# Peptides against a protein of PDB entry 5CWW: the designs that were tried, part 36

Target 1, 194 residues: chain A of PDB entry 5CWW
Amino acid sequence: VPKLQGPFDFDLNPEDEQDDEVELKDIYVIGEKPRVADLMRGEEEELEMMKEDQHNGLSLNIICLLSTSGQVKICLDIDGVEAQWLPPRSKNKRLFAPPPEPPSLLTFQTFDTLKPAEVTPDGWPMFSEDATSPYSFYVTHPAGITYISLTPWVFRLESELQSDSEAGTEFRIDLLAKGQGSERDRIFTQTRTQ

## One batch from the design tools (peptide; made by RFdiffusion4, then SolubleMPNN)

Design b2_p13_1_s4 (from b2_p13_1, 4 letters changed)
Fold by OpenDDE base, seed 1:
Structure b2_p13_1_s4 (fold): chain B 194 residues (1-194), chain A 13 residues (1-13)
Amino acid sequence: as target 1 above (194 residues)
Amino acid sequence: ELKERRNDITPYF
């Protein structure tokens, strides 16, 4: 039986300016890239071909949160939150270990998908996947549809996570954080029929 | 223009 996980703490979470920014309507999870090296033990030639594909994705889970306001929070799972299962009914009294500290998610980026005039109190924006890329998705609201892509930074972040050189990592991460953020494109806008 | 905020994640790496 899967274990319910949470609550999660959010590191670097901005103070929400409005109640509709606090109210979550949807969650979209982008799982970490498969550890191809761990799966392909013994196939060295195929492993080399798959390592050359610089587009294998991020080794961290990404948690996208969507509020009533159409605000998206992009969170990184640095702690490596894994699916947990309820322990088998072992008769052994597990010593009451103190509950572990709640896992944290790192808020990387926050952005709006709706203009203030498009926000509605009963708004229910939703995520939907892009079948062409695991790091792209859509936010759908009655006011319009926004395409989102994490590709401008995800692969650069992965390159830093896989770097054996600690030298200059801080500088490169700072450049990444200040560099190009997620792509955001409004692909459809609903005309208000007066 | 739509709001955007990016955080300094440097301390976490």
Scores: peptide ipSAE 0.550, ipTM 0.943, DockQ to the pose 0.793; fails the geometry check
Fold by OpenDDE base, seed 5:
Structure b2_p13_1_s4 (fold): chain B 194 residues (1-194), chain A 13 residues (1-13)
Amino acid sequence: as target 1 above (194 residues)
Amino acid sequence: ELKERRNDITPYF
């Protein structure tokens, strides 16, 4: 039986946002890049072709959160949250190990998809995937549809995660964090019938 | 303009 996981702590969550005020409506998960080397054990030719593709994606899970206001939070799973299972009913009272520390997610970026005049109290925005890219998706709200892409930074972050050299990592990560953020484009706006 | 905020993630890498 799967174990329920959570709550999750959010590292670098904006202190000015009272966590209690942000009503979440949807979640979108971009899974980590498959460990191709582990999956393609014995298929060296296909493994070489897949390694040459610079677009193979991020080795971290990405958790996207969507609020009623159309705010998106992009979070990184640095700790590597794994699926947990309930222990078999062993009759032995195993000593209560202290509960492990709650898993944390790192808040990378927060942005709005709705203008203040488009926000509705009963708004129910939703995520949907882009069939053309694992790192692109849509936010659909009654006011309109916004395209989002993580491609401006995700592959640069992967290059740093795969770097064997600690030299200059701090500088390159600082440039990534200050550089181009997620792409955001309003592809459709619903005309308000006045 | 739609708001955007990015965090300094440098301490985590």
Scores: peptide ipSAE 0.511, ipTM 0.934, DockQ to the pose 0.756
Fold by OpenDDE base, seed 4:
Structure b2_p13_1_s4 (fold): chain B 194 residues (1-194), chain A 13 residues (1-13)
Amino acid sequence: as target 1 above (194 residues)
Amino acid sequence: ELKERRNDITPYF
């Protein structure tokens, strides 16, 4: 039986965003790329072909959070949060280890998808996948639909994570963080009937 | 313009 996980701490959460003020309505998880190296252990030729494809995705899970206000929060799972299972009913009273520190998610980016005038108290924006890219998705709200793509930074981040060279990593990550963020495009706006 | 905020993730890598 799966174990419920959480709460999660949010690293780099904006101080002005009191978590108590952000009502989450949806979550969208982009799983880490399959550990092809682990799966293809012994298939060196196919592994080389897959390493050449810089577009295989990110080695980190991405957790996207959507609020009632249409705010999207893009979080990175650096800690590698894995699915937990209820312990087997083995009678070993393992001594109460202190509860592990809550897992953290690194907030990479936060952005609005709705204008202030489009926000409603009963708003229920939803994520939906893009069938053409694992790193693209839509936010649907009665006011409109916003396309989001993480592709501007995901593959660059992956390149850094896979780099054997620690030299210049800090600089390249700084450039990534300051560079082009997630793409955000309002593809549909509901016309208010006057 | 819709708000956007990006964090400095550099310390985490």
Scores: peptide ipSAE 0.511, ipTM 0.934, DockQ to the pose 0.774
Fold by OpenDDE base, seed 3:
Structure b2_p13_1_s4 (fold): chain B 194 residues (1-194), chain A 13 residues (1-13)
Amino acid sequence: as target 1 above (194 residues)
Amino acid sequence: ELKERRNDITPYF
């Protein structure tokens, strides 16, 4: 049986200005890339070819949160939160270990998908996957559909995570944070019939 | 323009 996890702490979470920014409607998880080294144990030639592919994805889980307002929060799992299961019913009274520290997520970016005039109290925005890219998705709301892509920064972040040298990492991460953020494109807008 | 905020993540790497 899976163990309930949470609450999660959010590092660098901005103060929510409105109640509709606090109220979550959906969650979208982009899992970490598979550990190729663990899967391809004994296939050294294929491992070398897969290491050269700069498009293998991010070694961190990404947690996307969607509010009633259509605000998206992009969070990074730096700590590597693993799935937990309830221990098998062993008759031994396991001593109450102190509750582990709550897991944390790092808020990388927040952005709106709706204009203030498009936000409705009964609005229920939802995520949907892009079958063509693991790092792209859609936000669907009655007012319209927004395409989102994390590709402008994900592969650059992965390159830093795989770097053997700490030299210049701070500078390159600063450039990444100030550089191009997530792509956001409104692909459909519902025409209000007058 | 739609709001966007990015955080300084440099201290976490």
Scores: peptide ipSAE 0.549, ipTM 0.943, DockQ to the pose 0.803

Design b2_p13_2_s1 (from b2_p13_2, 9 letters changed)
Fold by OpenDDE base, seed 5:
Structure b2_p13_2_s1 (fold): chain B 194 residues (1-194), chain A 13 residues (1-13)
Amino acid sequence: as target 1 above (194 residues)
Amino acid sequence: SPRIIRENKLARE
């Protein structure tokens, strides 16, 4: 039986000074790029077709959080949270193992999809996938629809994660976090018929 | 690596 995981600790970027208790309404998960080479150990022919798609993704899970106010938080699973199973009934509860440290998510980016005048107390914004890219999605709210793309930074982050050079990687990742944000485009706005 | 991201976070805290 799968074990329910959580709560997760959010490692907030210190630049998010206004992390007041945000009421979350939706969650969107972008799974890590499959390590096809590790999965297809023994099926060499199918491996070549899937290798071309392998250069096109992040080796970390991305967790997107959406608030009532239309705020989006982009979080990275840096710990590599894996599915856990309930222990079989017969194994002696190691009663004295300290609980493992809760898994942490790194907040990489925070941004708004709504103007202050569009925020409503009964608002329930929702995520939806983009069929054309795993790193693009939509936020739907009664006020409008916003397109979001992570492509400006996700491939650069993967390049840094795969680099063997520890020298300057810290500086380059810091520049990515402070640099160009996710692409945001309001594709539809609901006209309030007064 | 995920380790480098974690170490950078700890250096900011």
Scores: peptide ipSAE 0.007, ipTM 0.391, DockQ to the pose 0.043
Fold by OpenDDE base, seed 4:
Structure b2_p13_2_s1 (fold): chain B 194 residues (1-194), chain A 13 residues (1-13)
Amino acid sequence: as target 1 above (194 residues)
Amino acid sequence: SPRIIRENKLARE
């Protein structure tokens, strides 16, 4: 039986004091690339070939959150939240391990897909996948459709995560976050019939 | 600190 996961602590940058209680309407998860190294334990030759495909994706799960207002939050699962299963009813070691600290999601980016005038209180924007890329998706709202791509940063982030140099990784990730954001393109706008 | 980068780019159009 799948274990209910959460609550997740969103490490929201406290400077965004607009803790307007963001009513979330949808969630979109981009799973981590398969740990080819872990899967190919024993097939070292194939591992080298797959490492050359630098574009295999991110080794972290990406969690996208969508609010009623059309705000998208891109969160990174740095802690590696794995699907937890309820432990089989196996034996008595009630080691009261302190409940593991709730996994923290790192908010990498936040952006709007709707103009303020397009936001409605009953709005229900939704994610939909892009069949052409695992790191691209759409936000659909009655006011319009927005294409989003994480490709501008995701592969760069992966390169940093795979770098042997732990030194400065945090700084470089911060630069990535501050740098080129996700691609965002409004591909359709519903004309308000006046 | 995890920096929320709010791209307020839509406010400039």
Scores: peptide ipSAE 0.009, ipTM 0.483, DockQ to the pose 0.264; fails the geometry check
Fold by OpenDDE base, seed 2:
Structure b2_p13_2_s1 (fold): chain B 194 residues (1-194), chain A 13 residues (1-13)
Amino acid sequence: as target 1 above (194 residues)
Amino acid sequence: SPRIIRENKLARE
């Protein structure tokens, strides 16, 4: 039986002091790239070809959160939340296992998809996938549709995570977080039909 | 922190 996971702690960037109770309306998960090396055990030639595809994606799960206001939070699953199964009913519940530390999500980026005048209290924005890219998606709201792409940073982040050099990695990742954000393009705006 | 991300990735490899 699957175990219910959560709550998740959000490691919010300390500069985002606006811990205003953001009412979340939707969640979108981008799974980590498959460990091709584990799947291709025995096909050395295909493994070499797939290693050359440096653009296979991020080795971390990405959790996108969408608020009523159209705010998107891009979070990284740094703990690697795996599917947990309830242990079989064997008698020895170790009664005194310390509660597992709640998994933490790192907030990588926060941005708006709506103008302040487009925000409504009853707004229900939703995510939808882009069939052409695992790292692109749409936010749909009654006011309009916004295209979002994580491609400006996701592959650079993966390159840093795959680097053997620990020297300066923290600094370079911090620069990525502060640098080029996700691509955002409003592809449709609902005209108020008078 | 970026360090925690790397450490957790390396622990999963």
Scores: peptide ipSAE 0.006, ipTM 0.407, DockQ to the pose 0.025
Fold by OpenDDE base, seed 3:
Structure b2_p13_2_s1 (fold): chain B 194 residues (1-194), chain A 13 residues (1-13)
Amino acid sequence: as target 1 above (194 residues)
Amino acid sequence: SPRIIRENKLARE
């Protein structure tokens, strides 16, 4: 039986405490690139074939949050939230390990997909995947469709994560966040039929 | 805390 995980602490900048009032409408999760070496433990021949097909992907889970206002929050799972299963009903009094610290999600980027005049109180924007890339998606709203791509920073972030320097990872992520943002393109706008 | 960069790119058009 899967264990319910959470609450997640959003390491939101304390100055953005006002964002707690944002009603979320959808969630889109981009899973981390599978560590082929960990999955193929014992299958050395298949590991060599898959090393060539190691398509560049991020080793972190990405969680995208979408609000009623069309605001997108891109969050990174730095702690590596793993699927937890309820321990089998083993009779052994496993010492109550202190509840693990709630996993923290790092808000990497926040941006709007709608203009203020396009926001409706009953708006229900939704994510949809891009079949061509795991790091691209669409936000669909009655006012229009916005294409989003994380590719401008994802590969740079992965290169930083693969560096042997564990020290300053948060600082390097902050520098990337300050640099190139996600690509955002309004591909369709609904004409108000008068 | 990593600074939430609000790209207010939509506010300039």
Scores: peptide ipSAE 0.009, ipTM 0.471, DockQ to the pose 0.215

Design b2_p13_2_s2 (from b2_p13_2, 7 letters changed)
Fold by OpenDDE base, seed 1:
Structure b2_p13_2_s2 (fold): chain B 194 residues (1-194), chain A 13 residues (1-13)
Amino acid sequence: as target 1 above (194 residues)
Amino acid sequence: MPRIDRPNKEARE
């Protein structure tokens, strides 16, 4: 029987702790790229043909959270969510191993898709996929549609995660997070018909 | 782990 995963702890920044009142309206998950090398263990010849496609994604799950205000929070699953199965009902009362620590989500970016004047208390913004890119999506609200692309940083982050040098990885990730943000473009604005 | 605070300050002005 599959185990429900969670709760997830958000490693929210101290400034984001004030957002405890943020009502979430939608969640969008971008799955990690498959570790084809782990899947193709024993089929080395086919692995060479698939190497070109393996380079085009992040090895981490991305969790996007959307609030009523149109705020988008981009979170990274650093720990990785492994498929957990309920232990078989083995008759041996092996001592309750403490429950594994809840997986933590790292907040990577936070940004708004709506202007303050566009925010409504009953607003229900929603995510929509981009059919052309797994790392791009739309936020749809009655006030307008915003295109978002994670491509400016996703591939750079992946390059850091694949680096053999653990030394300075934290510093380089901090620089990435402080560097180029997600691309954000308001592609449509609803004219208030007076 | 580095807490990556990017408050988008520009959206609050």
Scores: peptide ipSAE 0.007, ipTM 0.341, DockQ to the pose 0.172
Fold by OpenDDE base, seed 3:
Structure b2_p13_2_s2 (fold): chain B 194 residues (1-194), chain A 13 residues (1-13)
Amino acid sequence: as target 1 above (194 residues)
Amino acid sequence: MPRIDRPNKEARE
């Protein structure tokens, strides 16, 4: 029987520690790129052709969180989620293994999709996918619709994760987080017909 | 539905 994964701990950026009471309304998950090498084990000739798709995406899962206020948090699953199976009902309670530390989610970016005047206490913003890109999505709120794309940083982050140089990787990732943010475009605004 | 358990601040005492 597959084990339910989680709980996940959120490694909030120090700037986000003040958001102790963000009411989440929706969650959107972008799965990691398929490990083509693991899937094509035994078909080496086809593997070479698929390696040329330089745009295979991010090797980490992305978890997008949406609050009542229309705030989006982009979190990265750095530890990765491996398929866990429920241990067989063998009665030997290893009574003394500390529970494994829950996997941590790194908060990579936080941004708003609503203006302060558009925020409502009963607001129920929702995610929806973009059919054209796995790294793009929409946030729909009664006040409007916002297009979001992670493409400005996702492929650069992947390039850093695949780099053999451990030296300065953390610094470069921090620069990516602080630098070119996700693309945001308000594609629709609801006119309050007075 | 993944349970997002907030780290209970109380577990650091």
Scores: peptide ipSAE 0.006, ipTM 0.323, DockQ to the pose 0.040; fails the geometry check
Fold by OpenDDE base, seed 2:
Structure b2_p13_2_s2 (fold): chain B 194 residues (1-194), chain A 13 residues (1-13)
Amino acid sequence: as target 1 above (194 residues)
Amino acid sequence: MPRIDRPNKEARE
């Protein structure tokens, strides 16, 4: 029986610790790029044709969190999600294994999709996919629809992760997080019908 | 630290 994964600890930026208990309303997960090389094991000729498409994504899972306020948190699963199995019902409970450390998610970016005047206590913003890009999505709220694209940083992050230099990877990721943010465009605003 | 406690499906019974 597969074990449910979590809880996840969020490595929040120190600035995010001041955010009161952010009530999450939705979650959107962008899976890692398919490891076509692992799937095409033994079909080396077809693998060469698919190499061009293999360069077009992030090797990490992206977890997007959406709050009632329309705040989006972009989190990265750096450690990777390992499939946890329930231990077989063997009678020897090792009563003294420390609980496994919860997997951590790195908060990469935090941003708002709503103006303070658009936030409502009963607001239920939702994610929806972009059928044209795995790294783009929409946030829908009664006040409007916001397009979001992660493309400004995803390919740069992947290039850093593929670099043979493990030294300074964390620093380079931090520079990317502080650098070019996600693209945000309000594509629709609900006119208050008087 | 906000813990996303994913409620185990068992907690909805």
Scores: peptide ipSAE 0.008, ipTM 0.334, DockQ to the pose 0.031
Fold by OpenDDE base, seed 4:
Parts: C-alpha cells; sequence; structure tokens
Structure b2_p13_2_s2 (fold): chain B 194 residues (1-194), chain A 13 residues (1-13)
C-alpha cells in the first residue's frame, strides 16, 4: 500500500513568513524528468545511446502553489519524493524512533499574477497546463490569464544539480532564485464592464 | 507554514 507522502514543510524565505495565512486554491506539480539512468540500470549500452536524448528537464519535482490573491509559490522538492510504502504490518513499530522529519519543500520563487485591485475574496484562481512545455503553465482568474514559464532557470538549475561539484550548490541555487525569475506574461485581462 | 494536507487517498487495499 503506497504511503501518503507529506505533510511537507515549506521552507519559506523569511520574507514570505508573513504569508503564512495565505489561503491556497490550487496546486500544480511538474514531475521530475525520468531518471533514465536509474531505470536502465544494467542496460548501460542502451543508456549510452539514450544519454544524447536525455530528457531536457529538471531532476527535481516542482510544486507550484496558488493562493486566493493570485500569488504563485514555486517550490522545489530537493530531497526527492520517493514512493513511500506503508511499513509491513509485521515490523514492530520501533515505538521510540522519532518520526522522520517531514520532507521540506524549498520555496524557490514567489510572485503575484494579479494586481491588488483584481484580488477578490471569493477569487478562485486555477492552474492549467501548457501543452507545448512541461515547464510552462497558465494561471486563470476571472480578472485575467497569466502565462508562466519556468524555463529561464529550470535548465540552469539542472546543470548545477548535475555538476560534480557539491560544494556551493546551495549558494548557486540561491543565486538562481534571486536572479532571473520565472517568465510572467498577462495574456488576457478581463475588461471590467463598469 | 501552509500545510498542504494531501488528502489521504485511502490506500485502496
Amino acid sequence: as target 1 above (194 residues)
Amino acid sequence: MPRIDRPNKEARE
């Protein structure tokens, strides 16, 4: 029986701690690229041929959160969501093992898709997929539609994660987070009929 | 910290 994964703790930037009361309305998950190397373990010859076709994508899961206010949080699953299984009924619960620390999600970016004047208490913004890219999506709200693309940083982040240099990875990720943000384009705005 | 309560999809036995 698959174990439910979570709860996840959000490692929010200190600046985002004030948003603890943000009512979430939707979630969008971008799965990690297939770990072809792990899937083809023992098929090294075929793996070498597929290395050229290594799916261009991030080796981490991306969790996008959408609030009532139209705020988007882009979170990274750095630890990786492994399929957890419920322990077999027969293994004596070591009654004294501290519960494993909940997996943390790193808040990579936070941004708004709505203007303050567009926010409504009953607003229910929603994510929708982009058929053209796994790293692009739309936020739909009655006030408008915003296109979002993670492509400006996703591939750079992947290159850092695949680097043999573990040293300074956190720093480089922080630089990426503070650097070129996600692309945001308001593709539609609802005209307020006065 | 918003907890995303993933609804426990009851493990279909």
Scores: peptide ipSAE 0.008, ipTM 0.335, DockQ to the pose 0.025

Design b2_p13_2_s3 (from b2_p13_2, 9 letters changed)
Fold by OpenDDE base, seed 5:
Structure b2_p13_2_s3 (fold): chain B 194 residues (1-194), chain A 13 residues (1-13)
Amino acid sequence: as target 1 above (194 residues)
Amino acid sequence: SPRIINERREARR
């Protein structure tokens, strides 16, 4: 039986975001690129063809969170959260391992998909995938549809994560986080029939 | 910080 995981701690949340007031409505997860070298242990010829496609993804899970207000939070799974299972009902309560520290998610960026006048208390915005790209998705709300793409930064972040050079990596990743955010485009707006 | 990314990645090796 799967174990419910959480709570998660959020690293680098803005101090002014009272996380306690943000009602989340949806979650969207972009899985890490498969380590094809670990999966294809024995098929070296197929490994060469798949190496070109392996250069086109992030080695970390991306977790997108969506609030009632249409705010999107993009988080990175640095700890590598794995699926947990309930232990078999074995009678040995080994008392008192402290609970493992909760896994932390790194907040990479936060942005709005709705204008303040479009926000409704009963709003239920939802994620939907883009069939053309694993790093693009839509936010659907009764007020409209917003396209989002992570492509401007995801491949640059992967290049930094694969670099063996510690020198300047912190500075370059900080520039990525503060620089060009995700692409965001409002592709549809619902006309209020008066 | 980006430092937290590297420190946690090293702790998994």
Scores: peptide ipSAE 0.007, ipTM 0.421, DockQ to the pose 0.026
Fold by OpenDDE base, seed 1:
Structure b2_p13_2_s3 (fold): chain B 194 residues (1-194), chain A 13 residues (1-13)
Amino acid sequence: as target 1 above (194 residues)
Amino acid sequence: SPRIINERREARR
């Protein structure tokens, strides 16, 4: 039986975001890239060809949260939250493991997909996947559809995570965070027929 | 720590 995970702590939330007032409507999870190196333990020749595809994706899970207002929050799972299964009802209660620390999510980016005039109290925006890219998706709201792509930063972030040099990584990630945000394109707008 | 880009904070400045 799958274990319900959470609560999650959100790290680096801007002090002025009362997250407590943000009603979430949807969640979208982008799984980490497959560790091909771990899967191909023993096939050295195929491993070299797959290493050249430096663009295979991010080694972290990405959690996207969508509010009623059409705000998207992009969170990074640094702790490596894996799908947990309820332990089989084995009689040996390990009586005294301290509760695991709540997993933290690093908020990387927050942006709006709706104009203030498009926000409705009864709005139910939803995520949908892009079949062409694991790092692209759509936000659908009655007011319109917004295409989102994480590709402007995902591969750069991966390059920093895989860098042998810890020196300046924090600075480069901060520059990345402040630099090119996610691509956003409003592909459809519902005309209010009066 | 990577600073959150909050576009709502930039749009209010």
Scores: peptide ipSAE 0.008, ipTM 0.425, DockQ to the pose 0.298
Fold by OpenDDE base, seed 3:
Structure b2_p13_2_s3 (fold): chain B 194 residues (1-194), chain A 13 residues (1-13)
Amino acid sequence: as target 1 above (194 residues)
Amino acid sequence: SPRIINERREARR
């Protein structure tokens, strides 16, 4: 049985964002790039051929949160949150392990997909995948459809994570967040039939 | 549509 995880702490939230009032409607998770080296342990020749064709994905999970207002929050799993399972019903209650510290998510970007006049209190925006890229997706609302792409920063972030300098990773991520945002394009707008 | 996205990317170059 899977274990419920959380609460999650959000790091680098702007102090001025009243995050406490955001009603979430959907969650979209982009899994980390598979560690081909760990999967192909013993197949060194195939590993060399696959290194050239490696669509360089991000080595971190990305968690996208979508509110009723059509606000998208892009979060990075820096801690590497793994799937947890309930311990088997063995009689040895380890009753005294302190609860693990709550995992943190880094808030990388926040942006709107709707105009204020398009927001409805009963709005239910949803994520959908793009079959052409793991780092692109759509936000669908009755008012319209918005294309989102993380490609402007994902590959740069991966290059920074592969650097031998562990020191200042948070600072480098903050510079990337401020420098180049996600691509956002409204591909469809519902015409109000008068 | 991937086609509409590509046409808009080309129109911004």
Scores: peptide ipSAE 0.000, ipTM 0.304, DockQ to the pose 0.028
Fold by OpenDDE base, seed 4:
Structure b2_p13_2_s3 (fold): chain B 194 residues (1-194), chain A 13 residues (1-13)
Amino acid sequence: as target 1 above (194 residues)
Amino acid sequence: SPRIINERREARR
């Protein structure tokens, strides 16, 4: 039986966001790219062919959170939160292991998909996938549809994560977080029938 | 912060 996971701590939440008051309406998870190297352990020749076909993607899970207000949070699972299973009914729970530290999600980006005038108290925005890219999706709200793409930064972040150079990685990732936002395009706006 | 990313990267090695 899957174990319910959470709570998650959110790292790098904007100080101005009363995150504790944010009513979440939907969640969208982009799984990490398959570690083909781990899967192909012992098949070096196929590994070389698959390096070309290595689905360009992030080696981290991405967790997108959507609030009632149409705010999107893009979070990175740096811990690599794996699916937890309820422990088998084996009687020997060491009752005295300190609870594991809660897994943390790194808030990478936060942005709004709705204008303040489009926000409704009963709003129920939803994610939907883009069939053309795992790193693109839509936010649908009665006021409109917003296309979102993580492609401006996701591959650069992956390049930094795969780099052997620790020097300046922090700075470059900070620049990615601050400078290259997710692509966001309002593809449809519902005309208020006045 | 990039620090958190680095600290977590180190913890995975």
Scores: peptide ipSAE 0.007, ipTM 0.419, DockQ to the pose 0.027; fails the geometry check

